# Peptides against a protein of PDB entry 2FGR: the designs that were tried, part 285

Target 1, 331 residues: chain A of PDB entry 2FGR
Amino acid sequence: SSVTLFGIVDTNVAYVNKDAAGDSRYGLGTSGASTSRLGLRGTEDLGGGLKAGFWLEGEIFGDDGNASGFNFKRRSTVSLSGNFGEVRLGRDLVPTSQKLTSYDLFSATGIGPFMGFRNWAAGQGADDNGIRANNLISYYTPNFGGFNAGFGYAFDEKQTIGTADSVGRYIGGYVAYDNGPLSASLGLAQQKTAVGGLATDRDEITLGASYNFGVAKLSGLLQQTKFKRDIGGDIKTNSYMLGASAPVGGVGEVKLQYALYDQKAIDSKAHQITLGYVHNLSKRTALYGNLAFLKNKDASTLGLQAKGVYAGGVQAGESQTGVQVGIRHAF

## One batch from the design tools (peptide; made by RFdiffusion4, then SolubleMPNN)

Design b2_p28_5_s1 (from b2_p28_5, 17 letters changed)
Fold by OpenDDE base, seed 4:
Structure b2_p28_5_s1 (fold): chain B 331 residues (1-331), chain A 28 residues (1-28)
Amino acid sequence: as target 1 above (331 residues)
Amino acid sequence: DFDEKLKEIQEVAEELIKKGGPFTPWTP
């Protein structure tokens, strides 16, 4: 058996020009290029092509030294893998987010990422952003000629909120084609939650694709989230993303990503554009900078996710500019 | 229209979910 300690410490200076009061926020933030983490993982060869695995991973907050504590909420899995693929038991990324966030050129973190994986409806479930689940069993197929899939089910364990039953139940999966420069995926998920103490289904559909031209990579996402409430009508958001990245001078990467969030329940759009640069000082250490602009229209109140500095909303119809400059170190 | 295509895919997904397609949770 092997046990590997691994991690990332990513800390930045961040600025946003507006908070909910219209004031600027600035300070030391975390996870601007990659989510800061500490983890343990290991594998055991059981023979016959069967392997056991474990993975324990928690988020690191370098700005406060994890003042709120440390946990393994990022991933806490035991697994069996072999020619059949991999089965995982425990809290993890749900299969849909695990696959479909891979098309986000900003690695689902910082001020630049695709923000479609969100709790759009004030869902009362802990994971109503559709990213992770408790009590999860997941299965991932091998890659066969480019084709692969993942499926997951999370048990609700009879969790209730108000009159809502089955809270935290997840069912979902993806199908994908990953071959050479091409990746394409379709993901479907339903999560049971509550809104206002009433049963609500969070339905999600996501299409992702990317192509690596060598000189540049293009990536795109199309997503619909729909919170189907028993009372009060559906809360639907259509999210779109298009991004490009290119290597610069053999040591750098430039990224440009645009996203549109069409929030149907409030008939309001938000536009996000982000420019990012990563400069690799080594295989383990990088400097980075992100510049993001978020334009809210009408009743939209979305804010950039400057983790550790400000991740709240803004006033309706207000625009927000964000900057992050930081260091990422992997070990 | 993307919204229309997305709606079609959503309807298919909803049907698959309702019919207990390959995503039938093994309810014991």
Scores: peptide ipSAE 0.005, ipTM 0.299, DockQ to the pose 0.051
Fold by OpenDDE base, seed 2:
Structure b2_p28_5_s1 (fold): chain B 331 residues (1-331), chain A 28 residues (1-28)
Amino acid sequence: as target 1 above (331 residues)
Amino acid sequence: DFDEKLKEIQEVAEELIKKGGPFTPWTP
C-alpha cells in the first residue's frame, strides 16, 4: 500500500470594482489559478489487476487559515479499480462536472472560469451548482480507443426541504472521446432539489470540446441548465464558452476565455471575458495574474468569483471588473 | 439552432429516462 500527502496553496491579492452595493472590494484571496487543497490518497494492490483506493481532499483557505474549519468536502472516496475501470463510493465531483469542467481553461477556479455550473434558481439543496454530490456512487470506464464514459448516482437519503422530497438525488453521466489532440464530451444530469420549498428538478446538458494544435489549444462549452418548477415556470440558462490558451517562452501560459450566460427566466444576458497569465518559476511554483470583465445586461446580477474577497452579485445591469495576482505552490 | 438541438437531446434523454434507460431515477 502507498499513501501520498499532496496539496496546493494558492493565495492572491484580488480586487473587484463593484459589490452588491456598488462598492469596491479588495484584499487577500484564495484559489485564483488552482483551488488550494490538502489531500491524502493511496492505493492497495489486491492482486489480479484489482486495486483498492482512497482519496481524501479538503479545501485550504490561505487567507484565514481555514477559520471555518477543515473538511474533506472536495473528495472523500473509497474505490475499486481494475480492467473494468473504477467504482467510487463517497462525496466527489459528479461525473458530469468532473469531465465537462476539464474544458474550462481556468480550471473551474478564480475569476476567469466558466460559471455555468451554478445554482441559477436559488435552489435550496447543498450542491445545486451541479459540481459535487454527497452519497455518490460513481463508475468510470477505461479509455477504449478514445471512447470513455462516467456515470453517477447520489442517494437523497429521504432529505426533505419544505414539501420537496428526494432532495440531493443525482443521476448523471457523460460519454467522451479523448484521442491525441482531440477531446469531446456530452454530459447529462438531473438533480432533485427545492426552490421556495417546492420540489424542483435541476436538469443539465453540457457539450464540451477541445483541440490542442501544439502551439495553442482551443476549448468550448455549450450548456443548458433548467430548474423545472411546478409553480412559477422553468428557470432556464443557456451558457456558452470559448477559450484559447498558448504556451509563452517555454515557462508561461496565456489564456483568453469568453463566456455568455443567457438567463431566460429574467430575459437577461451576462458576458464574461477573462485574460490570464501563468508564469512557472518551477515545476511546483507559479506566479499568475487574471483580469476579468463581467458585463451584466438588464436584470442580470452575476458577480465574478474572487474567493476570499468577494463572490457575491452586483446590481442589476452593472458591470464588474476583477483582478487577481498571486502565487501558486504545489507540494 | 443550439436551443433546438439541446431541446432534442433533452427530449431524447427524457424519453430514455421514461423508458427505463441508464438515467432512469430509480424510484422505489
Scores: peptide ipSAE 0.000, ipTM 0.320, DockQ to the pose 0.049
Fold by OpenDDE base, seed 3:
Structure b2_p28_5_s1 (fold): chain B 331 residues (1-331), chain A 28 residues (1-28)
Amino acid sequence: as target 1 above (331 residues)
Amino acid sequence: DFDEKLKEIQEVAEELIKKGGPFTPWTP
């Protein structure tokens, strides 16, 4: 049996030129290159190729020392694994987000990530961004000649909001091909939630692909999210991403990513462009910088996620510029 | 178009989900 303590502390100086009032925000932020975390994990060999596992992981906020407390909301799983794959019980990334966020060159963190995994409809559920779920059972297949899949179901446990009686129920999965430089995946999910106290289904479809050319990596995402409401019509968003990364001088990585968010319910688009650089000081420590531009059109109010400084929206049709410069340390 | 292809994939997915049957919540 093994038990491993692990973590990341990622803290930055961040700036955004506009908040909801049109004012600049700046300060010390967190999780600009990787989400800061503390975790415990371990495995036990049970013989015959069967293994037990556990994973407990919580977010760290280096700017305030976890003033709001510490929890294992990132992952709290027990698992069995073997030749059949892996079964996990407990709060985790849902299978769709676990696989499809892997195509985001900014690792779903900081001011540069793909923001498609979002609560687009003021959903009242705790995880209406489609990233994690409580009460989750998940299964991941082995890799068979590149082919792999993951499936998940989360129990609602009769959670109610207004007239919605199945809030937090998730069903979803992905199929993928991962072989050498190529990765491609299709993910589908439905989550039950509430909007305005009324039952709402959050449907998500995501296609992802990447190819590593050695000298550079290309990555892309295509996503549709629909909040299907009984009253008021669907809230649909089509999200697109294209990114490239390349090694620099053997010690660095440059990243460029574009995303488009076509918000159909408000007939409004947002464009995100992010340039990132990571400089490895060691295997565990890196300096990084991110520069992001978010252009909202029409009624779009999206904001960059400068966690610990400002992660709110802007005024309709306003553009936002964000900068992060930070240190990431892994232990 | 992208929306038509997404519709087709969604329909196939909805059929597959329906064939999987409803999961009953576990009560301890």
Scores: peptide ipSAE 0.007, ipTM 0.370, DockQ to the pose 0.054
Fold by OpenDDE base, seed 1:
Structure b2_p28_5_s1 (fold): chain B 331 residues (1-331), chain A 28 residues (1-28)
Amino acid sequence: as target 1 above (331 residues)
Amino acid sequence: DFDEKLKEIQEVAEELIKKGGPFTPWTP
């Protein structure tokens, strides 16, 4: 058996021009280009094409040295894999987020990512952002001529919040076509949660596609998230993303991404535009810079996710500008 | 309308999710 230690330390200087009070925030932030992590993984060949695997991964907060502790909340899985695909047991990315976040050119981190995978309704479930689940069983198919799929189920274990039962139950999956320069996927998920102590279903549909032209990559996402409440009506958000990336001189990558978040429950939109650059100093070390602009309309209060500096909202209808400049190191 | 098509897909998906699992806890 081989055990591999791996990780990323990504730390930045970040600035946002507005917080909830209208004041600027600046300081040392984390995870601007990639989520900082420490992990252990390994595989065992069981013969006959069957493999066992484990994966343990936690987030690193380099700004405070993990003052709140270290855990394996990113992934904690045991798996079997073979010609049939892969079965995973344990906390992980849910299949929908694992596949559909792959179209995010900002890797679901920093001030530039697609923010559609979010708790839009003040859901009381721990994973109401639709990204991960506890008690998860996942299955991933092989790739058959481009076609692939993933499915997952997370047990609620009779967790209750208020009058809501089945909290934390997830069911979802995706179908995809991945062939050469083309990727396209459809993801569907439901999570059981609570809002205001009342049972709520978090339904999610996501379409993703990308095409690599060699000189540039285009990527897009279309998502609807709907918190279906038994009382008080649905909280629906339509999220759209379009991005482009291009290699620069073999040592860098430039990224431009636009997202629109149409928050139907408050009849309010937010627009996000992000320019990013990554400069590879080596295969393992990069410098990066992100510049993001977030324009809230009407009652929208969204904030850029400058992790470690400021990730809160702004005043309704306010715009926020964010900058991150940092170092990413992989080991 | 994209919203209507998403709604239709959502309804189909919800029906499939409702129908699909022996793992919908059969509330005894």
Scores: peptide ipSAE 0.006, ipTM 0.349, DockQ to the pose 0.044

Design b2_p28_5_s2 (from b2_p28_5, 17 letters changed)
Fold by OpenDDE base, seed 3:
Structure b2_p28_5_s2 (fold): chain B 331 residues (1-331), chain A 28 residues (1-28)
Amino acid sequence: as target 1 above (331 residues)
Amino acid sequence: SFEEGLKQIQEKLDELVAKGGPFTEWSP
């Protein structure tokens, strides 16, 4: 049996040129290259190829010392694994987000990530971004000649919001092919939530693929998110991402990623382009810089996620520029 | 079209959800 303490402290200076009032924001932010975290994990060999595991992980906010407290909302699982794969019990990434966010070259973190995994409809559920779930049971297959899959179900526990029942129920999964330089996946999920106190289903379909050419990696995502409402019609967003990364000088990595968010309910598009650089000072410590540009059209109000500085929206049709420069340390 | 393909996949998702997952009736 082993227990491992692990973590990341990632803190940056961040700037965005516009907030909701049109003013600039700047300061010390968190989680620009990787989400800052503290975790405990371990495994026990039970014999016969069976293992027990646990994983407890919480987010760290280095700018304020976790003034709002610490929790294990990133992951709090117990598991059994073996030749059959892995079963997990507890709060975790849902299988769809766990797999499909792996194609995001910005690791779903900072001002550059793919923002498709979002609450597009002012959903009232706690996890209406489709990233994690409470009360989750997950199963992950082994990799069989490249083929793998994951499935999950989260209990609603009769949670209600307004007239909506079953809030927080999740069902979803993915199928994938991961072999050598190639990765490709299809993810499907439905989550029950509420919008305006009325029952709403959040449906998500995501296709992802990447190829590593050695000298560069290409990655792409295609996603549809649909909040199906009984009253007021559906809120549909089609999201697209294309990215490239390349090693630089043996110690650096450059990343370029473009995303398009076609918000059908408001007939409005947003365009995001991000340039990132990571410089490894060691195996554990890196310097990084991100430069992001977000162009909203028409009624779109999307903002870059400069966590710890400003993560709100902007005025309709406004563009936002963001910069992060920081240190990431892993332990 | 891509949108038509997504619609077909969505319909298949709805069918899968309607059939229920293996844990939908489980209560401890």
Scores: peptide ipSAE 0.000, ipTM 0.326, DockQ to the pose 0.053
Fold by OpenDDE base, seed 2:
Structure b2_p28_5_s2 (fold): chain B 331 residues (1-331), chain A 28 residues (1-28)
Amino acid sequence: as target 1 above (331 residues)
Amino acid sequence: SFEEGLKQIQEKLDELVAKGGPFTEWSP
């Protein structure tokens, strides 16, 4: 068996010009280019092409030294893998988020990422953003000539909120084609949750595609998230993303990404545009800068996710500007 | 439309969940 210790420490100076009160926020933040993490992983060869694996990964908050504690909420899995693919047991990214966030040029991190994987409806479940699940069984196929898939089911374990008795149940998966410069995927998921103490289904459909032209990469996402409520009607959001990235001078990468969040329940749109730059000082260390603009229309109150500084909303119809400048170090 | 396509996929997902009923009802 082998055990590997690994991690990332990513810390930044961040600024947002507006919070919920209309005031600026600034300070030391975390996870601007990559989520800061500490992990342990290992494999055991069982013979015959079968391997056992484990993966334990928790988030690091470099700004406060994990004042709220350390846990393995990012991933805590045991697995079997072989020619059949991989089966995982334990908390992890759900298959839909694991695959479809790969099209986000900001890696679902910092002030620039696609924010479609969100709790759009004040869902009371712990993972109503559709990113991870507890009590998860996942299966990932091998890649067959480009074609691959992943499936997952999470048990609710009779978790109750109000009158909702199946909170945390997840079923979902993706199909994908990954071959050379092309990637394309379709993801589908349903999660049971509660809104206002009432049973609610969170349905999610996501399409993603990217193409690497060598000189630049284009990436796109199309997503619908729908919280189906018995009372008050459905809360539907259509989210769109288009991004481009390009290598710069062999040591850097520039990224530009646009997203639109069409929040149907409040008939309101939000527009996000982010410019990012990463400068590699080495294979392990990078400097980065992100500049993001979020324009809320009408009743929209979305805020940029400057983790460790401010990740809340803004006043309805207000715009927010965010900046992050930081260091990422991998070990 | 794209939205109609999404709706159809959601309906298929609901059917899949319904077909998985005995498995989805399992609780320790």
Scores: peptide ipSAE 0.005, ipTM 0.334, DockQ to the pose 0.048
Fold by OpenDDE base, seed 4:
Order: structure tokens, then C-alpha cells, then sequence
Structure b2_p28_5_s2 (fold): chain B 331 residues (1-331), chain A 28 residues (1-28)
């Protein structure tokens, strides 16, 4: 049996030129290149190719020293794995987000990531962004000549909000092909939630693909998120992402990513473009910089996620510029 | 155009969602 302590401390100076009042925000932020974390993991060989595992991981907020406490909300799983794949019990990334966020060149963190995995409808569930779930059972297949899949189910445990009776139920999965330079995946998920105390289904479909040309990598996402309310119109968002990354001088990586969020319920679009650079000082330590521009049109109020500084919205139709410069250290 | 491409993708996504992969309510 082995137990590994691991983590990332990622802290930055961040700036956004507009908040909800139109004022600038700046300060020390977290998780600009990778989510800061502390974790414990281990495996036990049970013989016959069977292994037990555990994984406990929580977010670190280096700016305030975890003033709000520490928990294992990132992942808290026990697992069995073998030739059949892996079964996980406990809070984790849902299979759809685990796979489809891998196409985000900004690693689903900082001011540059694809923001499609979002609560678009003021859903009242704790995980209405479609990223993680409580009470989750997950299964991941082995890789069979490139083909792989993952499936998950989360129990609602009869959680109610208003008249909604199945809040927190998740069902979803993906199919993927990962072979050499090519990755492609299709994910489908439904989560039951509430909006305004009324039962709502959060349906999600996501297509992702990437190709590594050696000199550069291209990556893309196509997503539809639809909150189907029992009363009222559907809240639909179509999100698109296209990104490129390239190695620089063997020690760096440059990233450029564009995203479009077509928010159908308010007939409003938001455009995000992000330039990022990572400079590896070592295998464990990097410097990074991100520059993001978010243009809201019409009624759109999206804000860049400068965690620890400002992650709120802006005024309708306003544009926001964000900068992060930081240090990432892994241990 | 890029917008036409996005529209076609949107229509395909709408079709895929409308054809709704059986969200089989796996009622336990």
C-alpha cells in the first residue's frame, strides 16, 4: 500500500477592469494556471490485478490560508480498479466534466477557461454547473485501442427544493477515442435541480476534440446546456470553444483560446478570447501570465473568473479585461 | 462564414438534443 501527499499552490496577482459597478478590481488571486489543491491518494494491490484506491482532494486558497476551511469537495472517493476499469464511490468530477474539460487548454481554471460548464439558469442545486456531484458512483472503462468511456450516477437522496423532489440526481457519461495525437469525445448528462423552487432538468451535450500536430495543438468544444423548467421557457446556452497551444523554446507554452456563449434565453452572446503563457522554471515550478478579454453583448453580464479577486458579473453589454500573473508550484 | 458554421453546429446540436438520447430515466 502507498499513500501519496500531493498538491499545487498557485497564486497570482490579478486585475479586472470592471466589476458589477463598473469599477476595477485587483489583488492576490488563486488558481490561475491550475487549481490550487492539497490531496492524499493511495492504492492497495489486492492481487489478481485488482486494486483498491482512495483519493481525498481539497482546494487551497493561498491568498487567505483557507479562511473558510478545508474540505475534500474536489474529490473524496474510494475505488476498485482492474482489467475491468475503475469504479469510484464518492464526490468527484462527473464523468462528462472529467473528460470534456480535458479539451480546455486553460485546464478549467483562471480567467481563460471554457466557461460552458456553468449554472446558466440560477439553478438552486449545489452543483448546477455540471462539474461535480455528491453521492456519485462512476465507472471508467479501460482504453481499448483508443476507445474509452465513462458513466456516472448520483443519488438525489430525496433532496427537495420547493416542489422539486429529485434535486442532485445526475446521470451521464461519455464515449471517447484517444489515440496518438487525436482525442475526441461525446458527453451527455442530465441533472435534476430546481429553478425558482420548480423542478428543472439540466440537460447537457458536449462534443470535444483535439489534435496534436507536434508543433501545435488544436482543441475544440461544442456544448449545449438546457435547463428545462416545468413552468416557463427553457433556458438554453450554446457554448463554443476553439483553442491552440504551442511549445516555446522547450521551456514554455503559449495558449490562445476563443469561446462564444450564445445565451438563448436572453438572446445575448458573450465572446471570450484569452492569451496565456506558461514558463517552466522546473518540472514543479512555473511562472504564468493570462490576458483575457470578455465582450458581452445586449443583456449578457458574464464575468471572467479571477478567483480570489473578482468572479462576479458585469453590467449588461459591458466588456471586461482580465490579467493574471502568478506562480504555480506542484509537490 | 464562421457564423454560418456556428449556425449549422447549433442546428445539429439542437437536433441531437431534440432527438434526445434516451435520457432513460434510469429509475432505480
Amino acid sequence: as target 1 above (331 residues)
Amino acid sequence: SFEEGLKQIQEKLDELVAKGGPFTEWSP
Scores: peptide ipSAE 0.000, ipTM 0.288, DockQ to the pose 0.033
Fold by OpenDDE base, seed 5:
Structure b2_p28_5_s2 (fold): chain B 331 residues (1-331), chain A 28 residues (1-28)
Amino acid sequence: as target 1 above (331 residues)
Amino acid sequence: SFEEGLKQIQEKLDELVAKGGPFTEWSP
């Protein structure tokens, strides 16, 4: 058996030109290139090709030293794996987010990521962004000639909000083809939540694809998120992303990503463009810079996720510019 | 359209969820 301590400390200086009041925010932020984390993991060979595993991972906030405490909300799983694939028990990324966020060139982190995995409807569930779930059972297949899949179910445990009695139930999965330079995936998920104390289904469909040309990588996402409310009509968002990355000088990577968020319930669009650069000082240490521009139209109030500095919305129809410059260290 | 295709997939998802039943308790 082995136990590995691992982590990332990613801290940046961040700036956004507008908050909800129209004021600038700046300071020391976290998780600009990768989410800062501390974790423990290990495996045990049980013989016959069967392995047991555990994974405990929590977020680190380097700017405040985890003033609100530490937990394992990123992942807290026990698993069995073998020729059949892997079964995981415990809080984790849901299979849909685990696979489909892999097409985000900004790794769902900082001011540049695809923001489609979001609570679009003021859902009252803790994980209404569709990223993680409590009480999750997941299964991941092996790769069969490129084909792979993942499935998950999370128990609601009779969690109630208002009249909703199944809050936190998740069912979802993906099918994928991963072969050489090509990756493509389809993800489907439903999560039960509440909006305004009423039962609501969060339905999500995501298509992702990427191709690595060696000299550059292209990646794309297409997503629909729909909060199906019993009263008040559906809240639908169509999200689109296209990105490119390329190695620079053997030690760097440049990234450019565009996203469009078509928020149907408010008939409003938001456009996001992000330029990022990572400079590897070593295999474990990098400098990085991100420049993001978010243009809200009409009633859209989306904000860039400058974690530790400002991650809230802006005034309706306002544009926001964000900058992050930081250090990422992995151990 | 893309939206029509997504709607059809969503309807199929709803059917799958409806068939899965309310399994809310894990008994080890």
Scores: peptide ipSAE 0.005, ipTM 0.322, DockQ to the pose 0.050

